Peptides against a protein of PDB entry 6NYY. Designs and how they scored, part 171

Target 1, 212 residues: chain A of PDB entry 6NYY
Amino acid sequence: KHFEQAIERVIGGLEKKTQVLQPEEKKTVAYHEAGHAVAGWYLEHADPLLKVSIIPRGKGLGYAQYLPKEQYLYTKEQLLDRMCMTLGGRVSEEIFFGRITTGAQDDLRKVTQSAYAQIVQFGMNEKVGQISFDLPRQGDMVLEKPYSEATARLIDDEVRILINDAYKRTVALLTEKKADVEKVALLLLEKEVLDKNDMVELLGPRPFAEKS
Target 2, 212 residues: chain A of PDB entry 6NYY as posed
Amino acid sequence: KHFEQAIERVIGGLEKKTQVLQPEEKKTVAYHQAGHAVAGWYLEHADPLLKVSIIPRGKGLGYAQYLPKEQYLYTKEQLLDRMCMTLGGRVSEEIFFGRITTGAQDDLRKVTQSAYAQIVQFGMNEKVGQISFDLPRQGDMVLEKPYSEATARLIDDEVRILINDAYKRTVALLTEKKADVEKVALLLLEKEVLDKNDMVELLGPRPFAEKS

## One batch from the design tools (peptide; made by RFdiffusion4, then SolubleMPNN)

Design b2_p27_1_s3 (from b2_p27_1, 14 letters changed)
Fold by OpenDDE base, seed 4:
Structure b2_p27_1_s3 (fold): chain B 212 residues (1-212), chain A 27 residues (1-27)
Amino acid sequence: as target 1 above (212 residues)
Amino acid sequence: EDLLSKYPLDSGVPDIMDELDKISFEN
């Protein structure tokens, strides 16, 4: 218990005990986090869900945590599923509320950075080719691009295609699993924190073998 | 089980990969 709390602090930050969400905000957070959780649950190459919470921590109002694998190599398929997991919150909001919030800003940033990394660093796009360039960190000044403007446009186009494909995949998945998203969201509103066992009780065993 | 030991260090995978293990909602 103490060790898990320490990990939660490192990953999620300190719990915002003073932050009280309005009922409608809490509902939005619950469905957002349920989207992440359910997307991860039904994506083959996703890491196992560790915890999902609607208790505010650090800068976030809620979070889903996944147990990382002891791996340093990622396939294109794994990265795509991670993108879909990351989009799960936004997609859930669209499906259930017919609107989107600013809550997915960090998720969209992650998806965008992942897409660029796949295309520009990992050479995972056939049209762009087997190239690898360093990406700037947040706040770094980019002085010059090591490729032409035509290549830059191609990269941007392929990034959008990749993100849109991930988005469509997530929409299809969470639409199919809409009832499951609702079950998770409703239980989150009741318990505020769910673990893997709660998910198994609600949805049944994860349909993919878990690697620890 | 030491969960922290399962987090990848800087091994040539961009930092974004580590961040993907945590999904957060900010509003």
Scores: peptide ipSAE 0.044, ipTM 0.536, DockQ to the pose 0.041; fails the geometry check
Fold by OpenDDE base, seed 2:
Structure b2_p27_1_s3 (fold): chain B 212 residues (1-212), chain A 27 residues (1-27)
Amino acid sequence: as target 1 above (212 residues)
Amino acid sequence: EDLLSKYPLDSGVPDIMDELDKISFEN
């Protein structure tokens, strides 16, 4: 309990119990978080869900927490599934509401960063090739790109392709699991916080063995 | 103001860059 609370504070900050979401906003948050949760549940290489909450916190209106493994090496498959999980909220919103909200901004940022990293740092794109360039970090002076404008365009194109592929994968998954997303969202609206056990009760055991 | 616009949602997915920054490969 104390450890979970500590993680919650690090990720979400202090609960702003004073922020009352409007019912429609709360619904949006619930489905958004349900999208993350369900995507993570049914993606083999996603981290196991620990907790999902629609209680507003200092940094967000809702969150999903996953048990990250101390992992030093990531496969392309793992990164893709993480991207899909990250897109789960946006995709859920699209599926259920047919609208895109700003709530996924950080998710899109993370996905974008991951995609660029995969392509320009990890050499995981065949077209771009086995290259590794340091990405400018936020706040770093935009140093001259160590590659040509043609390469830059290629990178940008391949980033879009990768993100779109992840998005499509997520759409397919959450469309297939639409009923599960709905179940999770509805339960979130009721309980505001779900843990792994709630998810197991609701969806059954995660189909992928937790790599201990 | 849309609260969703003001307060982003968090997937809880770690930023891969942040995770990799923790990995100092001492070459």
Scores: peptide ipSAE 0.173, ipTM 0.753, DockQ to the pose 0.461
Fold by OpenDDE base, seed 5:
Structure b2_p27_1_s3 (fold): chain B 212 residues (1-212), chain A 27 residues (1-27)
Amino acid sequence: as target 1 above (212 residues)
Amino acid sequence: EDLLSKYPLDSGVPDIMDELDKISFEN
């Protein structure tokens, strides 16, 4: 109990009791978080869900928590599934509301960073090849790119392809599991917080064996 | 005030770059 509360504070910050969400905003948050949760549930290489909440906290209006794996090496497949899970909120909003919100800004940032890292740091793109360049960090002086303008254009194109592929994969998944997303969202609106057991009761056991 | 515009939602997915930065490979 104390450990879970500590993790909640680190990830979500302090509960802001003063932020009362409008019913429509709360609904948007619930479906957004349900999208993340369900995507993570049905993606083999996603981390298992621990908790999902629509209670506003210091850094956000809702959050999902996953059991981190002590993993030092990531495959391309694992990174793709993580991208899809990260896109789950945006995709859920599109599927259920036919509109997108600013709520996915940080998700899109993470996806963008992951895509660039895969292509220019990890050498995971066949067209760009087995290269590794340091990405400028926030606040670093934009050093001259160590590659040509032609390579820069190729990188940009391949990043867009990778993100679009991840997006399409997520759309396909959450469209197939649309009823499950709705079940999770509705239960979130009722309970505000769900754990792994709630998800098992609602969706059944996660179809992937927990790699111990 | 649009709360969604002010407070982005967090997926809880760790930033892969942040995770990799924590991994110091002592070669």
Scores: peptide ipSAE 0.164, ipTM 0.747, DockQ to the pose 0.449
Fold by OpenDDE base, seed 3:
Structure b2_p27_1_s3 (fold): chain B 212 residues (1-212), chain A 27 residues (1-27)
Amino acid sequence: as target 1 above (212 residues)
Amino acid sequence: EDLLSKYPLDSGVPDIMDELDKISFEN
């Protein structure tokens, strides 16, 4: 309990009670966060959901909090499921509203970075091959890419393919679980904050054993 | 002003790069 509260304070910052969301914005946030929550719930390699909130905190209008496992190694499957979970908000917005918002900007950034890392750093793409290069960090001088322009184009193409595959997987999942996303979103609009127990009551137990 | 444009939503998913930076492989 104390540890969870400490993590909440670090991740969420202080509740900015001053930001009044309009009803339509609040609805968008609820469905966005519900998308993350439900995607994480039904993805085997996603981290367990601890909390989902539509109360604005810090610079965020809503958030989902997961219990990260101390993992030293990540499989391609784990990274894909994390990408899908990250895309859950955007996909939910598309499914329910037929429109997308700027709310997913950070999610898309994370997904993009993960995709590039998988292909360029971890050698997880067959077309690009078993390569490992350091990704330029935002502040690093544009070091000459250690690969050709043709390879750069190939990398970019394969990144798009990977992201699109993750997106399609997420669309399929959340379309199948559309009713669950709506249940979570509606309950969020009522309670503003949900925990793992609320999710179990609403959706049933998570179908994957929590690896201790 | 669209609040969503100013305040991005957080998935709570850790950045993989941040996670990897924490992994000190003690050889």
Scores: peptide ipSAE 0.170, ipTM 0.748, DockQ to the pose 0.435

Design b2_p27_1_s4 (from b2_p27_1, 13 letters changed)
Fold by OpenDDE base, seed 3:
Structure b2_p27_1_s4 (fold): chain B 212 residues (1-212), chain A 27 residues (1-27)
Amino acid sequence: as target 1 above (212 residues)
Amino acid sequence: MDLLEKVPLDSGVPDIMDELDKISFEK
């Protein structure tokens, strides 16, 4: 208990009890976080869910926390599932509300960074080929790209394709599991915080063996 | 037969992967 609270404080920051969300905003957050939680639950290579919360912390209105695997090497399939999990919030908003919010900005940033890394650092794209370049860090003078403008355009196109593929996969998954997203969202609105046991009670055991 | 020195496998885990342990809804 005390150890979990300490981890939550380090990861989430202090609970901003002073931010009263409007009921409609709270609903949006609940469905957004439910999208992350359910996507992570049904994606084989996603990290196990530890906690999902709609209590505002720091700049976040809600969050889903996962147990990181002691993994040093990632496959293309693993990175795709992580992208899908990250898109789960945005996709849930689209499915349930037919509108998108600014709440997914950080998620989209993470997905974009992952997609670029896969293509230009890890050589995981067949069209771009077996290349590895350092991504410009924020604040680095854009040194001359070690590749042509044609290659730059190809990279940009393949990044969009990869993100769109992840998005479509997430839409398919959360559409299939729409009732499960609803269950999680409604319970979040009631309890504000769910753990792994709550998820097991709602959805059944996770269909993938937790690799210890 | 000289044991080929295991080329250290670069884990290649981008820093972004560590940030994925928490997914948040932001304002």
Scores: peptide ipSAE 0.023, ipTM 0.545, DockQ to the pose 0.021
Fold by OpenDDE base, seed 2:
Structure b2_p27_1_s4 (fold): chain B 212 residues (1-212), chain A 27 residues (1-27)
Amino acid sequence: as target 1 above (212 residues)
Amino acid sequence: MDLLEKVPLDSGVPDIMDELDKISFEK
C-alpha cells in the first residue's frame, strides 16, 4: 500500500484531493483515459496496462500507466502502436463527444516527438531516407539545420502523414471497440481507478500474450 | 569479418519512450 502510493506519487505526482472536476470534465477524463486503456489493450505492440485512473494528480487529470518492457530495440510497428495508444484519449473524445479538448496536449507532444524521432533519428521513413540527426533539446538554439529547406518541408510533411496514419488507425480501432471504451469509462466513473484485473473482467483477457 | 559485425547496435530507446509508459490527461 505505502509502496504503491509512493510509486504513484513519483509517477503521477501528489494527489490533488482539492481539485474538484466538474461532472462533465470528469466524464471527459474518464472517456479519454478509457480510450488510452482500450487502445493499449487491443494493440499488439502496446505495453500492458497496469493501472488507469481519473483521480487528478499533479498536472494530470487522469492517467493510464503501463508496464515498461525491458526492451532496447523498437520496430516501426511497435512505435506505431505506441503512437496509437497515445492518441487513444483524443480519439475517444472525438468518437464520444464529437469534440476535442486541451487534455491531449501532452499526448500530441509525445506523438509528435515520436514521429520526428522515427523520421529524423531512426531513419524509418523511405522518402526522407536513412538519415539520423539529433533533435534540438528544449532550450537549445537551433542555429543551423543540417539539411535544406526542401528536406525540412519533406520531414514536416512525412511527420504529419505518420501522425495522421496513426490517428486513422486509432479511430478505426476505437470505433470497432466503442462499446468496450464505454464500459471502461463508466467503470472509471464509478471506481475512479482500474487495474488489469478490472480490465480482464470487463473486456476479457488481453488478446495478445504478455511477454513476461 | 563482415564490416556490419563491427557496427555497435545502439539501444534505440529515445528519451521519449520513457515518457510513453505513462499517458496522462492534462489540463
Scores: peptide ipSAE 0.023, ipTM 0.569, DockQ to the pose 0.023
Fold by OpenDDE base, seed 5:
Structure b2_p27_1_s4 (fold): chain B 212 residues (1-212), chain A 27 residues (1-27)
Amino acid sequence: as target 1 above (212 residues)
Amino acid sequence: MDLLEKVPLDSGVPDIMDELDKISFEK
């Protein structure tokens, strides 16, 4: 209990029980978090879900928490599934509401960062090739790019392709699992917090063996 | 048996993955 709360504080910040979401906003958050949870459930290389919550914490209105892997090396396939899981919230909003919100801003930032890192740091793109450049950190004045403007354009194009592919994959998955997203969202609206056991009860056992 | 030179594996991914361990809906 105390250790879980400490981890929750580090990850989510203090519960701001004082932020009363409007019913429509709470519904949006529930479906958003359900999208993350269900995407993670059905993606082979996603981390196991530990908890999903629509209780506001810090700046977050909801969250899905996963078991961190003691993993230092990631494959392209693993990174893609992580991107899809991260896009799950935005995709769920689109599928259920036909609209997008600002709630996915951090998700999109993470996906964008991952896509750039894959292409320019990890050499995971065939068109760009086996290159590794340091990405400018937020606030670093990039005075000189170590590559041409043509390479910059190529990188930007390939980043968009990678993100769009992840997005389409997520749309396909959550469309197939639309009923499962709804079940999770509705139960979130009732309980506000779900754990792995709740997910197993709703969806059945995760189809992928947990790599311990 | 040619000793495969240990290419230093830089784990550049942990920083990105640490940020991805929590997926959140933000206001």
Scores: peptide ipSAE 0.023, ipTM 0.553, DockQ to the pose 0.022
Fold by OpenDDE base, seed 4:
Structure b2_p27_1_s4 (fold): chain B 212 residues (1-212), chain A 27 residues (1-27)
Amino acid sequence: as target 1 above (212 residues)
Amino acid sequence: MDLLEKVPLDSGVPDIMDELDKISFEK
């Protein structure tokens, strides 16, 4: 209990007990988090789900927490699945509500950063080629790009393609698993917090062997 | 023995990947 609370505090921040969400907002959060959870459940290279919560913490209205793998090398396929998992919340909102909210802003930021890193830092795009450049951090003044404007446009185009491919993959997955997303969302609305065991009871065992 | 224990490699893990352990719905 104390250790879990400490981890939750480090990752999620302090519970904001003072933030009462309206029922419709709470529903949106539940389906958003269910989208992350279900996407992560059915994506082979996603990290194992530890906890899903719709209790507001820090800046978050809800969260899905995963067990980090002690992995230091990622394939392109692994990074794609992580992008899809990250898009799961936004995609769930689109599927169930036909609208998108601002709640996925950080998810979109993460996906965008991952896509640029894959193309510009890791050389994972054939059109851009085997190049590696440092990406500016937030707040860094970039005076000069180490590549031409033509290369910059190519990078931007390939980033959009990669993100769109991840988005389409996530839409296909969560559309197929729509009933599972709804089950998770409804249970979240009831319990506010789910763990791995709740997910196993609801969805069955994860279809991928947990790599120890 | 993991390859990383024997041969120094750049991990090539984006900094953002460390933040993906928590996926959040934000305000």
Scores: peptide ipSAE 0.024, ipTM 0.549, DockQ to the pose 0.027

Design b2_p27_2_s1 (from b2_p27_2, 8 letters changed)
Fold by OpenDDE base, seed 4:
Structure b2_p27_2_s1 (fold): chain B 212 residues (1-212), chain A 27 residues (1-27)
Amino acid sequence: as target 1 above (212 residues)
Amino acid sequence: MPVFVELESGLPSSNYYSGLDEFLESL
């Protein structure tokens, strides 16, 4: 409880009880958050879900909280599953509403950042090669790129490929699990907040052994 | 505009994101 509240304060800030969502907006948020939750549930390398909420906090209208694994090293497969989980909200909106909203802006930013990092910092792309470029720190004006324009274009292309692959993987997963996304969304609309136990009751145990 | 999800992206440390934002802005 206290630890979860501390994490909650660090991540989401205080609940903005003053933001009343319209019913249709609340529905959109519920399906968005359900997409994250279900993607995280069925992706092996995703972090374990702690809580999912459609109560607005800070700048967010909803959130999914995951227990971060105490790990400092990430594999390419782990980063891909995290990207898919992050795309889960956007993909859910597309599947259920046939439209996309601005609600996934931060998710798309995070996915984009992850993709660039994998390619230009972690050397995880064969075409670009085993390279690592220092990213400018906050406030550093990068006047010149440490690579050619041809390399820049290659990086951009490979980033798009990686994001598209993650997106397609997420679409396939949430399409297969569409009924589960709907169950979670409907329960969110009723309870506003779900925990891991609610997810187990609704979906069954997570198909991956909890790494202690 | 309201952001839907504050996922703690299990991406490397908060310091990593700040550098990436600037890098992405430079691209």
Scores: peptide ipSAE 0.032, ipTM 0.574, DockQ to the pose 0.067; fails the geometry check
Fold by OpenDDE base, seed 5:
Structure b2_p27_2_s1 (fold): chain B 212 residues (1-212), chain A 27 residues (1-27)
Amino acid sequence: as target 1 above (212 residues)
Amino acid sequence: MPVFVELESGLPSSNYYSGLDEFLESL
């Protein structure tokens, strides 16, 4: 209990029990978080879901919490599944509402950062090649890029391709699992918080063995 | 062979934010 609350505080901040969402906003949050939860459930390299909540915390309106693996090394495939899971909220909004909201901004920032890191830090793109450059940190004067403007354009193009591929993969997955996203979203609207056991009851056991 | 890369992985979490405050602060 105390440890979970400490983690929740680090992730989402303090519960803002005073923030009352409009019913339509709460519905949007529920389907968004259900998208993350279901994507994580059916992606092999996604981290196991611990908790999903539509209770506002700090500036967050909802969250999905995963068991952090003591994993320091990630494969390209693992990073792709993490990107897809992170896009699950945005994709769910598009599938169910035919519109997108500002709520996915943090997700898109994380996906963008991951995509750039894969291409320019980890050498995971065949066109850009086996390169590793330090990304300018927020607030660093963008000193002279150690690569040409042509390379910069190539990097930007390959980042877009990678994100779009992750997006399409997520659309395919959540379209196939649309009924499962609906079940999770509806139960979230009822209970506001779901755990792993709730997900097992709704969806069955996760199809991938939890590598302990 | 899978290429392993170390990520500064914070806690794996997804947070849904309003986005409006950050947008207005950027303006």
Scores: peptide ipSAE 0.101, ipTM 0.645, DockQ to the pose 0.067
Fold by OpenDDE base, seed 2:
Structure b2_p27_2_s1 (fold): chain B 212 residues (1-212), chain A 27 residues (1-27)
Amino acid sequence: as target 1 above (212 residues)
Amino acid sequence: MPVFVELESGLPSSNYYSGLDEFLESL
C-alpha cells in the first residue's frame, strides 16, 4: 500500500485535490479513462488493470494504472495490445462524444514512440526489415539519419499504418464493448476511483488468465 | 493543457519524432 502510493506519486505526481474540473471535462475524463480500462480488460496481452481514477494528478486529469509484470521481452502482439490500450481513451472520446480532445496527447506520444521503436529498433516490420537504429534521445541533435530518405519515408509510412491498425482495432473493440465503457465511466463519475474488484463487479472476471 | 495519464503501460518510450501526435489526432 505505502509502496504503491509512493510509486503513484513519483509517476503520476501528487493528487491535485484543489483542481476542480468542469462537469463536462470530468465526464470526458471519465469516459477517456474508462476507455483505457475496458480496452486493457478485453485485450489478452494488455497488462491487468489495478486502478483507474479521474482524480487529477500533476498534469494529468485522470489515469489508469496497470500491474507491472517482470517482463523484459515483448512480442509484437503484446506491443500491439498495449498500443490499443493506450489508444483506448482517445477512442472512447470518439465513440461517445464524436470528438477528440487534447487530453490524449501523452497517450499519442507513447503510441508514436512505441510504433517507431517497433519498426526502427526492434525490426518488427517486414517492409523496413531487420534493422535496429538507436533513436535520438530527447535533446540530442538528430544529426544524420543512418538511412536514406527513401527508407525514412518508408519508416514514416509504416509507423502510420501500424498506429492506424491499432486505432481501428481499438475502435472495433470499444464499439463492441460500448456498454461496458459506459458502465465504467458512470461508476467513475460516482466513485472517482475504481479498482480491480470494481471492474470485476461491473464487467465480470477478466476473460484472460492473469499470469501471476 | 489537460492530459490523460496512463501509468505503467510498459510501452517503449524511445522518441524518434515527437511531432507525430498531430497525425494520430487526425485518425
Scores: peptide ipSAE 0.032, ipTM 0.581, DockQ to the pose 0.052
Fold by OpenDDE base, seed 1:
Structure b2_p27_2_s1 (fold): chain B 212 residues (1-212), chain A 27 residues (1-27)
Amino acid sequence: as target 1 above (212 residues)
Amino acid sequence: MPVFVELESGLPSSNYYSGLDEFLESL
């Protein structure tokens, strides 16, 4: 307990008790985080959920914590499921509220970064081909791209396709599991924090063998 | 040590892909 709390403090930052969310915002966060949690629960290659919280910490209004596998290599399928999990919050907001908020900006950034990495660095796109280019690091002078403007456009198009595919996959999943998202969201509104055991009680055991 | 990936929603939070970024940086 104390060690987990210490790790949570280090990773999640200090609970900013100062950000009192309005009830409507808290509801939005609950459904957003429930979307992440449920997507992660039902995606085979998603990391196991450890905790989901709607208590604002640091810059986040809520969070889901997962136990990543110590792996250095990721498959395209794993990266896709991670993208879907990351989109789970935005998709949940769309399904339940018919609107999107700014709350998913960081999720979209992460998804975008992953998509570019898959296409430009990992060669995971057939149209772009088995290429690997270094993405400019923050602060690197954007030197001339080692590829043509036509290739740049192709990359951008394929990134959009990949993100849209992940989005559609997430929509399909969370639509199928809509009742589960609602259960998690409602329980989050009550308890503010859920762990893996709470999720098992709500949803049953995760359908995928936890690779410990 | 278990690497905890925090999916923070709402504000520019910790890179869920920090491991991917680290991986990319290690490449």
Scores: peptide ipSAE 0.022, ipTM 0.586, DockQ to the pose 0.094; fails the geometry check

